# Peptides against a protein of PDB entry 3JWR: the designs that were tried, part 89

Target 1, 323 residues: chain A of PDB entry 3JWR
Amino acid sequence: TRELQSLAAAVVPSAQTLKITDFSFSDFELSDLETALCTIRMFTDLNLVQNFQMKHEVLCRWILSVKKNYRKNVAYHNWRHAFNTAQCMFAALKAGKIQNKLTDLEILALLIAALSHDLDHRGVNNSYIQRSEHPLAQLYCHSIMEHHHFDQCLMILNSPGNQILSGLSIEEYKTTLKIIKQAILATDLALYIKRRGEFFELIRKNQFNLEDPHQKELFLAMLMTACDLSAITKPWPIQQRIAELVATEFFDQGDRERKELNIEPTDLMNREKKNKIPSMQVGFIDAICLQLYEALTHVSEDCFPLLDGCRKNRQKWQALAEQ
Target 2, 298 residues: chain A of PDB entry 3JWR as posed
Amino acid sequence: TRELQSLAAAVVPSAQTLKITDFSFSDFELSDLETALCTIRMFTDLNLVQNFQMKHEVLCRWILSVKKNYRKNVAYHNWRHAFNTAQCMFAALKAGKIQNKLTDLEILALLIAALSHDLDHRGVNNSYIQRSEHPLAQLYCHSIMEHHHFDQCLMILNSPGNQILSGLSIEEYKTTLKIIKQAILATDLALYIKRRGEFFELIRKNQFNLEDPHQKELFLAMLMTACDLSAITKPWPIQQRIAELVATEFWEQGDQVGFIDFVCTQLYEALTHVSEDCFPLLDGCRKNRQKWQALAEQ

## One batch from the design tools (peptide; aimed at target 1 Q130 H142 L189 A190)

Design b2_p29_3_s2 (made by RFdiffusion4, then SolubleMPNN; from b2_p29_3, 15 letters changed)
Fold by OpenDDE base, seed 1:
Structure b2_p29_3_s2 (fold): chain B 323 residues (1-323), chain A 29 residues (1-29)
Amino acid sequence: as target 1 above (323 residues)
Amino acid sequence: EEELKKKLEQEKKEYQETLEFLEEQLRQF
């Protein structure tokens, strides 16, 4: 396609020029082409292109295929969300110095997972999919959308001309797919709530060890969630704008719940209760985000900007909730 | 088989309760 030719021929700017190592990064001013260039830079600077012998054209095609399989009519869970998740992963690996704690296969899997974790997202949560008796709800008992996202990821990875993993051995390929699946499934916040207690307890007891395979898997899951939720850490003007996108998508779901399911939406999904957004954001930060970024900062002190950003946004939301 | 079914039903119930909690109490991203 013309888009592929343009991307493959383009000069890829440095990570410094693109500011993709910054935890404060914003994509709002970037074109779709620039987001694809940023993504190429992430693969290159993580040595993934070299270490796994990726063909540049195949990588470009894969990135464009991933981007194309996000829906444009979804307010938040679109390509820009996936791109920002991957950028936070890149920043955590580089600026947060987590790269030195992981294998090249784990890094490869995490970057693919971050870009792919919401593929074909429909702007509705697992509860809506279940209540609407959607065909996907018959295939999977839990984490319905995350299973679908992984299926889409696998479909793209196996599509002609998109096989970025063709340089891997059979064992490396199997390992990478396993980690990708685990990482995508870990973005289900229900699974995060179930597993986080073990992680926090290991940190609290000073027993956390990345040489343990189970603890490594647990850490990768927590890191995925930390990147997925990273909008809460952004500078306040960016955080507010993202919170509006999330609210738009949730209110669209609530409107559909009323119309299609004849259900009164929860306060989170209820357009009439938009005045509760500040207090709900404080509750979300306290219940989900703070402990995660505290624990991540304990594993790597260079991740502190995520925790600091989360704390600053909590104060801003609290001040709005008191008005 | 019956013990496995009961375990799976319990896991499904706990998962559903967690989803309901997330929808009711927590603004998500």
Scores: peptide ipSAE 0.170, ipTM 0.749, DockQ to the pose 0.389
OpenDDE base, seeds 2, 3, 4, 5: peptide ipSAE 0.101, 0.145, 0.142, 0.133; ipTM 0.701, 0.734, 0.739, 0.726; seeds 2, 3 fail the geometry check

Design b2_p29_3_s3 (made by RFdiffusion4, then SolubleMPNN; from b2_p29_3, 17 letters changed)
Fold by OpenDDE base, seed 4:
Structure b2_p29_3_s3 (fold): chain B 323 residues (1-323), chain A 29 residues (1-29)
Amino acid sequence: as target 1 above (323 residues)
Amino acid sequence: SEEERRRLEEERREHLETLEELERFLRQM
């Protein structure tokens, strides 16, 4: 395609020029082509292209295929969300120095997972999918959408001309897919809530050890969630704009819940409760986000900007809730 | 197998309970 030719022929700017190492990064001003260029730079600067012998054209095609399999009519869970998740992962790996704690296969898997974790997202949560008796709810028992996202990821990875993992051995390929699956599934907040206590306890007791395979897997899950939720850490103007996108998508779901399911939506998804957004954001930060970024900062102090951003946004949301 | 069916039913139940807990939590915010 013309898009592929343009991307494959383009000079990829440095990570410094693209500012993709910054935790404060915003994609709002970037074209789709620029987001693809940023993605190439992430793979290159993590040494994934070199270490796994990726063909440039294949990587370009894969990125464009991933982007194409996000829906344009979804307000938040679109390509830009996946791209921002991957950028936060990249920043955490580089600026946050987490790269030094992980294997190349883990890094490869996390980056692919971050880009792929919401593939074909429909703008509705697992509860809606289940309550609507959607066909996907018949295929999977838990983490319905996350299983679907992984299936889409696997489909793309195996599609002709998109096989960025073709340079891996069979064992490396299997390991990578396992980690990708675990990482995508970890973005289910229900699983995060279930598992986070173990992680926080290990940190609290100073028993956390990345050499333990179970604790490694747990850490990768927590890191995925930290990147997926990273909008809450962004500078206030960026945070506000992203919060509006999230609210738009949730309100669209709430409208569908009323129309299709004949139920009153929760306050979070109720357009008539827009005035509660600031207080809900404070609650979300306190209950879900703060402890995660505290724990992540304990593992790597260079991740502090995520925690600091989260704390600053809590203060801003609290001030709005008091108005 | 009956064992696999029971396992899947249990996994579905546990997940639904967790989703409901998450929803309750999100409603209380």
Scores: peptide ipSAE 0.105, ipTM 0.754, DockQ to the pose 0.681
OpenDDE base, seeds 1, 2, 3, 5: peptide ipSAE 0.019, 0.057, 0.062, 0.019; ipTM 0.462, 0.657, 0.711, 0.479; seed 3 fails the geometry check

Design b2_p29_3_s4 (made by RFdiffusion4, then SolubleMPNN; from b2_p29_3, 17 letters changed)
Fold by OpenDDE base, seed 2:
Structure b2_p29_3_s4 (fold): chain B 323 residues (1-323), chain A 29 residues (1-29)
Amino acid sequence: as target 1 above (323 residues)
Amino acid sequence: SEKLLEELEKKKKEYLETLEELEKFLEQL
C-alpha cells in the first residue's frame, strides 16, 4: 500500500526528538504516520529489531496492521490508546530503568502486548458483552474482550508479511506468546483487583523477588496495568482531554444500555451524572491507581514521575469536586 | 465432559461476582 511504502522509506527520528522516553508524552499533535515512526523507534531502541532479526518492511506492515484493527468509531479504546500504553511501557523500560530487570523476550512480549491489548475493541466493557448475550460471551467464561484481543493479536502475528516473530526459535516463540497472552489478560481490571493484594503484600513485607517465576508474572501483570491506566499520570491538560474521551465512550455505552438492554446505567456510564466525574476520578485514583504507582516506584524509583503525576491529578480533580 | 462444563460454569460465576464487585467499586468511586 502507499501508506506502507511511505512508512518503510521514512527516516525514523531519534527517541530524543520524538520525546518517547518522557512520562509526560502526548500523542495529540502526532499524525498516524508519526505514531508508526515512534513505534518503530521503540522496537529499535529496545534492541528488538536487532536481537530478533526483524525485517524492517515486516515490522512496518505489522504496525500498520495493528493500527488498522482498531476501530475508528470508538472514542477512547482505539489505536491512540494502544500507542500511549506502549509509549508508557517504553518510558518505564528506559527512563524507569525496568529494562535491566527483564529478559529480551519479556520486553518483546510486553511491547507487542501493549500495542495489541485492545485490538477490535467495541467501545463496551465485559459486563455489556455478557448482558447483551454477545457470541463472544459463549466462547469465554472470564476476561471475554481480553481473550478476543489476544485472538486478534495472534491472527495478525500469523498473517502473511506480518510475521515479526519469524526470527525466534520454536521455544522462544512459545514463551513470547505465553507472556503476550498473560499480559493482555492482565489488562482486565477484574483480574487486577483479584491479584494486586498479593503484589502489595510482597512489597510491604520486602519479600518481592523477580527471580521467582510466579512473582515475575505478577510484576509483568502489574506493569501492564500501570501502562494501561497511565493517562491518570499525565500533565493536567492531557489528563482532562483523555478523561473526556473516556467519559464519551462510557456515556455511549450507557445510552446503549438504556436503548438495547432497558437498564439504568451506572453513574460512571450515565450521561445525566456528568457532574460526578471529578469525584469519581478522585475515587478511581484512591481505590485503583495510587497503590499501584507506589508499589511500582518501590520496585524502580525512576518510575516516580508516574506516581507524582497521579498525585497531582488527584489534587486537581478534588478541587473540581469541591466546586 | 460434564465435569469440564461444571468447572467452566463455576469459573464463569466467580468471574461474574468479581465483575459485580468491580462495578460496585467503580460506582462508589
Scores: peptide ipSAE 0.291, ipTM 0.817, DockQ to the pose 0.510
OpenDDE base, seeds 1, 3, 4, 5: peptide ipSAE 0.277, 0.164, 0.029, 0.237; ipTM 0.804, 0.746, 0.515, 0.784

Design b2_p29_4 (made by RFdiffusion4)
Pose (drawn by RFdiffusion4):
Structure b2_p29_4 (pose): chain A 298 residues (1-255, 281-323), chain P 29 residues (1-29)
Amino acid sequence: as target 2 above (298 residues)
Amino acid sequence: TEAHEEELREIMREEGLTEEQIEEYMSII
């Protein structure tokens, strides 16, 4: 509660000061309070704060709530993951110049989604909770964890003093939530795989076009995956360390080159054909693929 | 659920993945 006091009264530094415009950004050295501040700058500089009548008091309580609903004891899938994803999402809209390609309702949705796409993640994959017959698997059909991440995001938005959407017309609120649901579900790697082929062709055939309502919402799913694992596009020292966490969390459940080839380079290449200014992601990606390949040969 | 997993495995086979690689990736999916 004091955390709210101190936060809802501190000056939010500029985006330039926070270096959140950068695809090469890192959070290792930021405090907790600083990361929440960057998030406020994100909403502010995307004009989401002014165009949706958000009170500084409310947005702060909500951001803090999402922060406290990520598990601390979880290795990689904690708050800093949701944060590093939203920053990548933010950097994509700004420096990658995509904001000029989509509506205010879509931008707000993507940001809220990127922040909460893994809420209450208990450090285990959909495969495991299904095979272990977790009650969550009994409750949800497909994309079990991602359904839960959303059930949480929504629970928080309906919380008192957290309705950062309270300023929306009912029609706006209604469709924003629809997009948020789509965004969070799209972070299921299975859906990324079962859908990317369609998208990779519209790109390959120089046919892809945003104006098409459907082609757009497909891309929105591809964008979510692009930020969800943007960590693989980081400078080597960072990718080295964040791979250490994904490493531990996996091993805990058990108790890189093939993946980048299978999952990543394919995707970031497509994103750059859609937006050239998004190439740093592709560059940083194959750059790390280079260093992991060399290590794989000892 | 099983049909979904079979469809996903088939998609991965069409992309030229080995059975061992598919088992590695199915673990994280």

Design b2_p29_4_s1 (made by RFdiffusion4, then SolubleMPNN; from b2_p29_4, 13 letters changed; failed a check: too like the target's own chain)
Amino acid sequence: REEEEKELVEILRERGLSDEEIEALLSII

Design b2_p29_4_s2 (made by RFdiffusion4, then SolubleMPNN; from b2_p29_4, 13 letters changed)
Fold by OpenDDE base, seed 1:
Structure b2_p29_4_s2 (fold): chain B 323 residues (1-323), chain A 29 residues (1-29)
Amino acid sequence: as target 1 above (323 residues)
Amino acid sequence: REKEEEELREILRKLGLSDEEIEALMRVI
């Protein structure tokens, strides 16, 4: 396609020029082409292109295929969300120095997972899918959308001309797919809630050990969640704008809940209850986010900007809740 | 306190937690 030719022929700017190592990064001013260029830079600077012998054209095609399989009519869970998740992963790996604690296969898997974790997202949560008796709800009992996202990821990875993993051995390929699956499934916040206690307790007791395979898997899951939720850590103007996108999508779901399911939406999904957003954001930060970024910062102190950003945004949301 | 608790319960429901999981969390928070 013309898009592929343009991407494949383009000079890829440095990570410094693109600012993709910054935890404060914003994609708002970037074109779709520039987001694809940033993605190429992430693969290159993580040494994944070299170590796994990726062909440039194949990588470009894969990126464009991933981007194409996000819906344009979804306000938040679109290509830009996946791209920002991957950028946070890249920043955590580079600036946060997490790359020094992981294998090349783990890094490869996490970057693919971050870009792929919401593929074909429909702008509705697992609860809506269950209540609407969607065909996907019959395939999976838990993490319905996350299983679908992984299935879409696997489909793209195996599509002709998109096989970025063709340079891997059979064992490396299997390992990578296992980690990708685990990482995508970890973005189910219900699974995060179930597993986070073990992680926090290991940190609290100074018993956390990345040489343990189970603890490694647990850490990768927590890191995926930390990147997926990273909008909450952004500078306040960016945080507000992303929160508006999230609210838009949630209100669209609430409108559908009324129309299609004949139910009154919860306050977070209710367009008429916008005034509750600040207090709900404070609750979300306290219940879900703070301890995660504290624990991540304990694993790597260079991840502190995520925690600091989360704390600053909590203060901003609290101030709005008091008005 | 009750309003903040109800808001948190709603957030947790939206995260896809079961009522049992929500009750377990509300005991720890």
Scores: peptide ipSAE 0.036, ipTM 0.672, DockQ to the pose 0.078
OpenDDE base, seeds 2, 3, 4, 5: peptide ipSAE 0.022, 0.044, 0.030, 0.023; ipTM 0.635, 0.682, 0.664, 0.656; seed 3 fails the geometry check

Design b2_p29_4_s3 (made by RFdiffusion4, then SolubleMPNN; from b2_p29_4, 15 letters changed)
Fold by OpenDDE base, seed 4:
Formats: C-alpha cells, sequence, structure tokens
Structure b2_p29_4_s3 (fold): chain B 323 residues (1-323), chain A 29 residues (1-29)
C-alpha cells in the first residue's frame, strides 16, 4: 500500500527526538505516520529488530495492520490508546530501567501485547457485551473482550507479510505467545483486582523475587495494567484531555444502555452525572491506581514519575471535586 | 468464527505447535 511504502521508506527519528522515553509523553500532536515511526523506534531501541531478525517491511506492515484493526469511531479505546500504552511500556523499560529485569522474549511479548491489547475494541465494556447477548459473549464467559483482543493479535501475527515473529525458534515463539496472552488477559481490570493483593503483599513483605516464574508472571500483569492505566499519571493538561475521551466513550455506552437495553447507566456511564467525574476520578485513583504505582516504584525507583503524576492528578481532581 | 479459529489453529500447527499447546493458548477463562 502507499501507506506502507511511505512508512518503510521514512527515516525513523531517535527516541530522544520523539520523546518516547518520557513518562510525560503526549501523542496529541503526532500524525498517524509519526505514531508508527515511534513504534518502529520502540522495537529498534529495545533491540527486538536485531535480536529477532525482523524485516523492516514486515514490521512496518505489522504496525499498520495493528493500527488498522483499531476502530476509528471509538473515542478512547483506539490506536492512540494502544500506542500510549506501548509508549508507557517503552518508557518503563528504558527510563524506568525495567528492561534490565526482563528477558528479550518478555520485552518482545509486552510490547506486542501493549500495542494489541485492545484490538477491535467496540467502545463498550465486557458487561455491555454480555448483556447485549453479543456473539462474543457466547464464546467467552470471562474477560470476553480480552480474549477477542488476543485472538485478533494472533490473527495479525500470523497473517501473510505480518509475521514479525518468523525469526524466532519454535520454543521462543511458544513462550512469546504465552506471555502475550497472559499480558492481554491481564488488562481485564477484574483480573487486576483479583491478583494485585498477592503482588502488594510480596512487596510489603520484601519477598518479591523476579527469578520466581509465578512472581515474574504476576509482575508482567501488574506492569501491563500500570501502562494501560498510565493516562492517570500524565501531566494535568494531558490527563484532563484523556479523561474527556474516556468520559465520551463511557457516556456513549450509557446512552446505548438506555436506548438498546432499557437500563439506567451507572454514574460512570451517565452523561447527566458529568459533575461527578472529579470525585469518581479521585475514587478511581485511590481504589485502583495509587497502590499499583507505589508497588511498581518499589520494584524500580526510576518509575517514580508515574507515581508522582498519579498523586498530582489526584490533588487536581480533588480540588475540582470540592468546587 | 469457527472457520477463523480452525484457520488460526492450522497456522499455529504449521508453526509447529501441538494441539495441546494451541488449546492452552486458546483456552477460555
Amino acid sequence: as target 1 above (323 residues)
Amino acid sequence: RAEEEEALRAILRERGLSDEEIDALMSLI
């Protein structure tokens, strides 16, 4: 395609020029081409292109295929969300020094998973999919969308000309797919809530050990969630704008719940409850985010900017809730 | 979807995965 030719021929700027090592990164001013260039840079600077013998054209095609399989009519869960998740992963690996704690296969899997974790997202949550009796809800009992995202990821990875994993041995390929599956499924916030207590307890007791395979898997899941939720850590102007996108998508779901299901939406999904957004954001930060970024910062102190950003945004949302 | 799943399973077999490994990768929660 013309898009592929343009991407494959483009000079890829440095990570420093692209600012993709910054936890404060924003994609708002980036073109779709620039987001693809950033993604190439992430693969390159993580040594994934070299170590796994990726052909540049195949990587470019894969990135464009992933981007194409995000919906444009979804306010938040689109390519830009996946791209920002991957950028946070890249920043956590590089600036947060988590790269030194992981294998190349784990890094490869996490980056693919971050880019792929919301593939074909429909702008509605698992509860809506279930209640609407969508065909996906007949296939999967739990984590309905996350299973679908993983299926889409597998289909793209195995599509002709998109096989970025073709340089891997069979064992490396199996390992990578396993980690990708676990990472995508870990983005179900229900699974995060279920598993986080074990992680926090290991941290609290100073018993956390990345050499333990189970604790490694648990850490990768927590890291995925930390990157997926990373909008809450961004500088306040960025956080506000992303919160508006999230609210737009949630209100669109709530409007559909009223219209299609005859259900009154929850306050989170209720357009008439916009005034509750600040207090809900404080509640979300306290219930979900703070402990995660505290624990992540305990594993790697260089991840502190995520925690600091989350704390600052909590103060900003609290001040708005008091008005 | 059944056809898509079967096609994916076929590709994964060509990649050298066993049916058990494919089932483990595609297993539902």
Scores: peptide ipSAE 0.180, ipTM 0.733, DockQ to the pose 0.021
OpenDDE base, seeds 1, 2, 3, 5: peptide ipSAE 0.180, 0.179, 0.026, 0.188; ipTM 0.736, 0.749, 0.641, 0.751; seeds 2, 5 fail the geometry check

Design b2_p29_4_s4 (made by RFdiffusion4, then SolubleMPNN; from b2_p29_4, 12 letters changed)
Fold by OpenDDE base, seed 3:
Structure b2_p29_4_s4 (fold): chain B 323 residues (1-323), chain A 29 residues (1-29)
Amino acid sequence: as target 1 above (323 residues)
Amino acid sequence: MEEEEAELRAILREEGLSDEEIEELMAVI
């Protein structure tokens, strides 16, 4: 395609030029081409292209295929969300110095997972999929969408000319797919809630050990969630704009719940409750985000900008909730 | 379905979340 030719022929700027090592990164001013160039840079600077013998054209095609399989009519859970999740992962690996704690296969899996974790997202949560009796709800009992996202990820990875994993051995391929699956499933906040207590306890007791395979898997799950939720850590103008996209998508779901399911939406998905957004954001930060970024900062102090950003945004949301 | 939501709500309560915070989180999840 013309898009593929343009991407494959483009000079990929440095990570410094693209600012993709910054936790404060914003994609708002970036074209789709520039987001794809950033993604190429992430793979290159993580040594994934070299270590796994990726062909540049295949990587370009894969990135464009992933981008194409996000819906453009979804306000938040689109390519830009996945791209920002992957950028946060890259920043956590580089600036947060987590790269040195992980294997190349884990890094490969996490980056693919971050880009792929919401593939074909419909702008509705698992509860809506379930209550709407969608065919996916018959295939999966739990984490319905995350299983679908993984299936879409797997489909793209196996598609002709998109096989970025073709340089892996069979065993490396299986290991990578296992980690990708676990990482995508970890973006289900229900699974985060179930697992976070174990992680926080290990950190609190100073018993956290990445050489333990179970603790490694737990850490990768927590890191995925930390990157997925990373909008909450961004500079306030970025955070506020992303929160408006999230609210738009949730209100669109609530409107569908009323119209299609004849149910009253929750306050978060109720367009009439827009004035509750600041207090809901404070609650979300306190309940979900703060402890995660605190624990991540205990694993690597260089992740502090995520925690600091989260704390600053809490103060901003609290000040709006008091008005 | 109702069991999974009920289980998650129970976990969130055990973690000391208010009913309001739980409803807010259950909408994100």
Scores: peptide ipSAE 0.024, ipTM 0.625, DockQ to the pose 0.632
OpenDDE base, seeds 1, 2, 4, 5: peptide ipSAE 0.021, 0.022, 0.024, 0.022; ipTM 0.608, 0.609, 0.639, 0.615; seed 5 fails the geometry check

Design b2_p29_5 (made by RFdiffusion4)
Pose (drawn by RFdiffusion4):
Structure b2_p29_5 (pose): chain A 298 residues (1-255, 281-323), chain P 29 residues (1-29)
Amino acid sequence: as target 2 above (298 residues)
Amino acid sequence: EAEERLEIAEEVREEPSWLEEEPFEPFDF
């Protein structure tokens, strides 16, 4: 609770100061308090704070709540993952210039979703919890973990003093939640695979167009995956270290080039055809693919 | 109004997603 006191009274530095406008950004050296501050700057500079009558007191309590609902003992899928995703999401809307392509309801939803897309992630994949007959698998059908991440995000938003959405008309609130649910579910890698083919063609055929309501919400799912694993587009020293954590968490459950080819370059290429200013992601991606290929050959 | 918001939140949570219109298996590493 003192963590709230100290946070809800500190000055939020500029985005330029925080270097959160950068696709090459890193959190390694930030404190916990600093990362929450960047998040407040994110909401603020996306005009989400003013256009939705958010009280500084409430947004702070909510952000802190999400922070404390990521597991510390979990290797990669902890708070800093949700943070590094939201920052990538933020950098995409600003420097990648997408904010000028979508509504305020959509921006708010994407940010809230990117922050909470892995809440309470217990360091294990959907495949494992299904095969081990975890009660969560009995409860949810498909996209089990992602359904849970959302059940959590919503539980927090309904918490007292956390209703950062309290300012919305009922209609607004109703459809924002709809988009948030779609965003969080879209971070299921299975859905990314079972849907990306349709999107890669609208791109390939120079037919893709945002105005189309459906073509848009598909892209919104592709954008969520793009930020969820943006870590692969980082400078080599960073990608080197964050790959170390994904490494340990995987091995703990067990107790790169093929993946980038199979999952990533294909996607970031498409994102740049949609927005050229998003190319740094594609550049950093194949740049790391270059260094992992060299290492694979020892 | 607070009760209406909780009710809507439950409805949205229980609403089917178009992303899951067809059955599928999770991705496996």

Design b2_p29_5_s1 (made by RFdiffusion4, then SolubleMPNN; from b2_p29_5, 11 letters changed)
Fold by OpenDDE base, seed 4:
Structure b2_p29_5_s1 (fold): chain B 323 residues (1-323), chain A 29 residues (1-29)
Amino acid sequence: as target 1 above (323 residues)
Amino acid sequence: MEEERKKITEEVRNEPSELLKEPYEPFVF
């Protein structure tokens, strides 16, 4: 395609020029082409292209295929969300120095997972899918959307001309797919809530050890969640704008819940309760986000900007909730 | 794609997640 030719022929700017190492990064000013260029830079600067012998054209095609398999009519869970998740992963790996704690296969898997974790997202949560008796709810009992996202990820990875993993051995390929699966499934906040206690306790007791395979897997899950939720850490103007996108998508779900399911939506998804957004954001930060970024900062102090951003945004949301 | 890679893809696709063995409720905030 013309898009592929344009991407494959383009000079890829440095990570410094693209600011993709910054935790404060925003994609709002970037074109779709620029987001693809940023993604190429992430793979290159993580040495994934070299270490796994990726053909540039294949990587370009894969990125464009991933982007194409996000829906354009979904307010938040679209390509830009996936791209921002991957950018946060890249920043955590580079600026947060987590790269030195992981294998190249883990890094490869995490970056693929971050870009793929919401593929074909419908703009509705697992609760809606379950309650609507959607065909996906018949395929998967738990983490319905995350299983679908992983299935879409596998479809793309195995599509002709998109096989970015072709340079891997059979064992590396298997390992990579397993890590991708675990990482995508870990973005289900229901699983995060179940597992986070173990992670926080290991950190609190100073017993956390990345050489332990179970603790490694646990860490990768926590890191994925930290990147997925990273909008909450962004500079306030960026956070507010992303929160509006999230609210739009949630209100669209709530409108569908009323219309299609005859259900009164929760406050989070109720358009009539827009005034509750600031207090709900405070609640979300306290219940879900703060402890995660605290724990991540204990694993790597260079991740502090995520925690600091989260704390600052909590204060801003609290001030709005008091108005 | 080699037949072995196809097989592995399907194995990983169909492998039950250890994380999902426990009772599950969708996340609602």
Scores: peptide ipSAE 0.625, ipTM 0.938, DockQ to the pose 0.744
OpenDDE base, seeds 1, 2, 3, 5: peptide ipSAE 0.610, 0.623, 0.614, 0.622; ipTM 0.931, 0.937, 0.933, 0.937; seed 2 fails the geometry check

Design b2_p29_5_s2 (made by RFdiffusion4, then SolubleMPNN; from b2_p29_5, 14 letters changed)
Fold by OpenDDE base, seed 2:
Structure b2_p29_5_s2 (fold): chain B 323 residues (1-323), chain A 29 residues (1-29)
Amino acid sequence: as target 1 above (323 residues)
Amino acid sequence: MEELRLQITQEVLNEPSELLKEDYEPFVF
């Protein structure tokens, strides 16, 4: 395609020029082409292109295929969300110095997972999919959308000309797919809530050890969630704009719940309760976000900007909730 | 090798869940 030719021929700017190592990064000013260039730079600077012998054209095609398989009519869970999740992963690996704690296969899997974790997202949560008796709810016992995202991820990875994993051995390929599966499934906040207690207790007791395979898997899951939620850590003007996108998508679901299911939506998804957004954001930060970024900062102190951003945004939302 | 990769892909897709359906509730905030 013309888009592929343009991307494959383009000079890829440095990570410094693109500012993709910054935790404060924003994609708002970037074109779709520039987001694809940033993604190439992430793979290159993590040594993934070299270490796994990726062909440049295949990587370009894969990136464009991933981008194409996000829906354009979804306010938040689109390509830009996946791209920002991957950028936060890149920043955590580089600026947060987590790269030194992980294998190249784990890094490869996490970056693919971050870009792929919401593929074909429909702008509705697992509760809606279940209650609407959608066909997907019959395929999977839990984490319905995350299993679908993983299925879409594998479909793309196995599509002609998109096989970025062709340079891996059979064992490396199998290991990578397993880590991708675990990482995508970890983005279900229901699973996060179930597993986070073990992680926080290990940190609290100073018993956390990345050399333990189970604890490594647990850490990768927590890191994925930390990147997926990273909008809450962004500078206040960016956080506010993203919160509006999230609210738009949730209100669209709430409108569908009224129309299609004849149910009253929860406050989070109720357009009539827009004035509750500041207090709900404070509640979300306290219940879900703060302890995660605190624990991540204990694993790597260089991740402190994520915690600091989350704390600052809590203060801003609290001030709005008091008005 | 491609056929074996497709087989591995299918195996990973079909791996049993460690979580029972009865123990799962969708996240609602």
Scores: peptide ipSAE 0.500, ipTM 0.912, DockQ to the pose 0.605
OpenDDE base, seeds 1, 3, 4, 5: peptide ipSAE 0.347, 0.478, 0.495, 0.468; ipTM 0.829, 0.911, 0.906, 0.899; seed 5 fails the geometry check

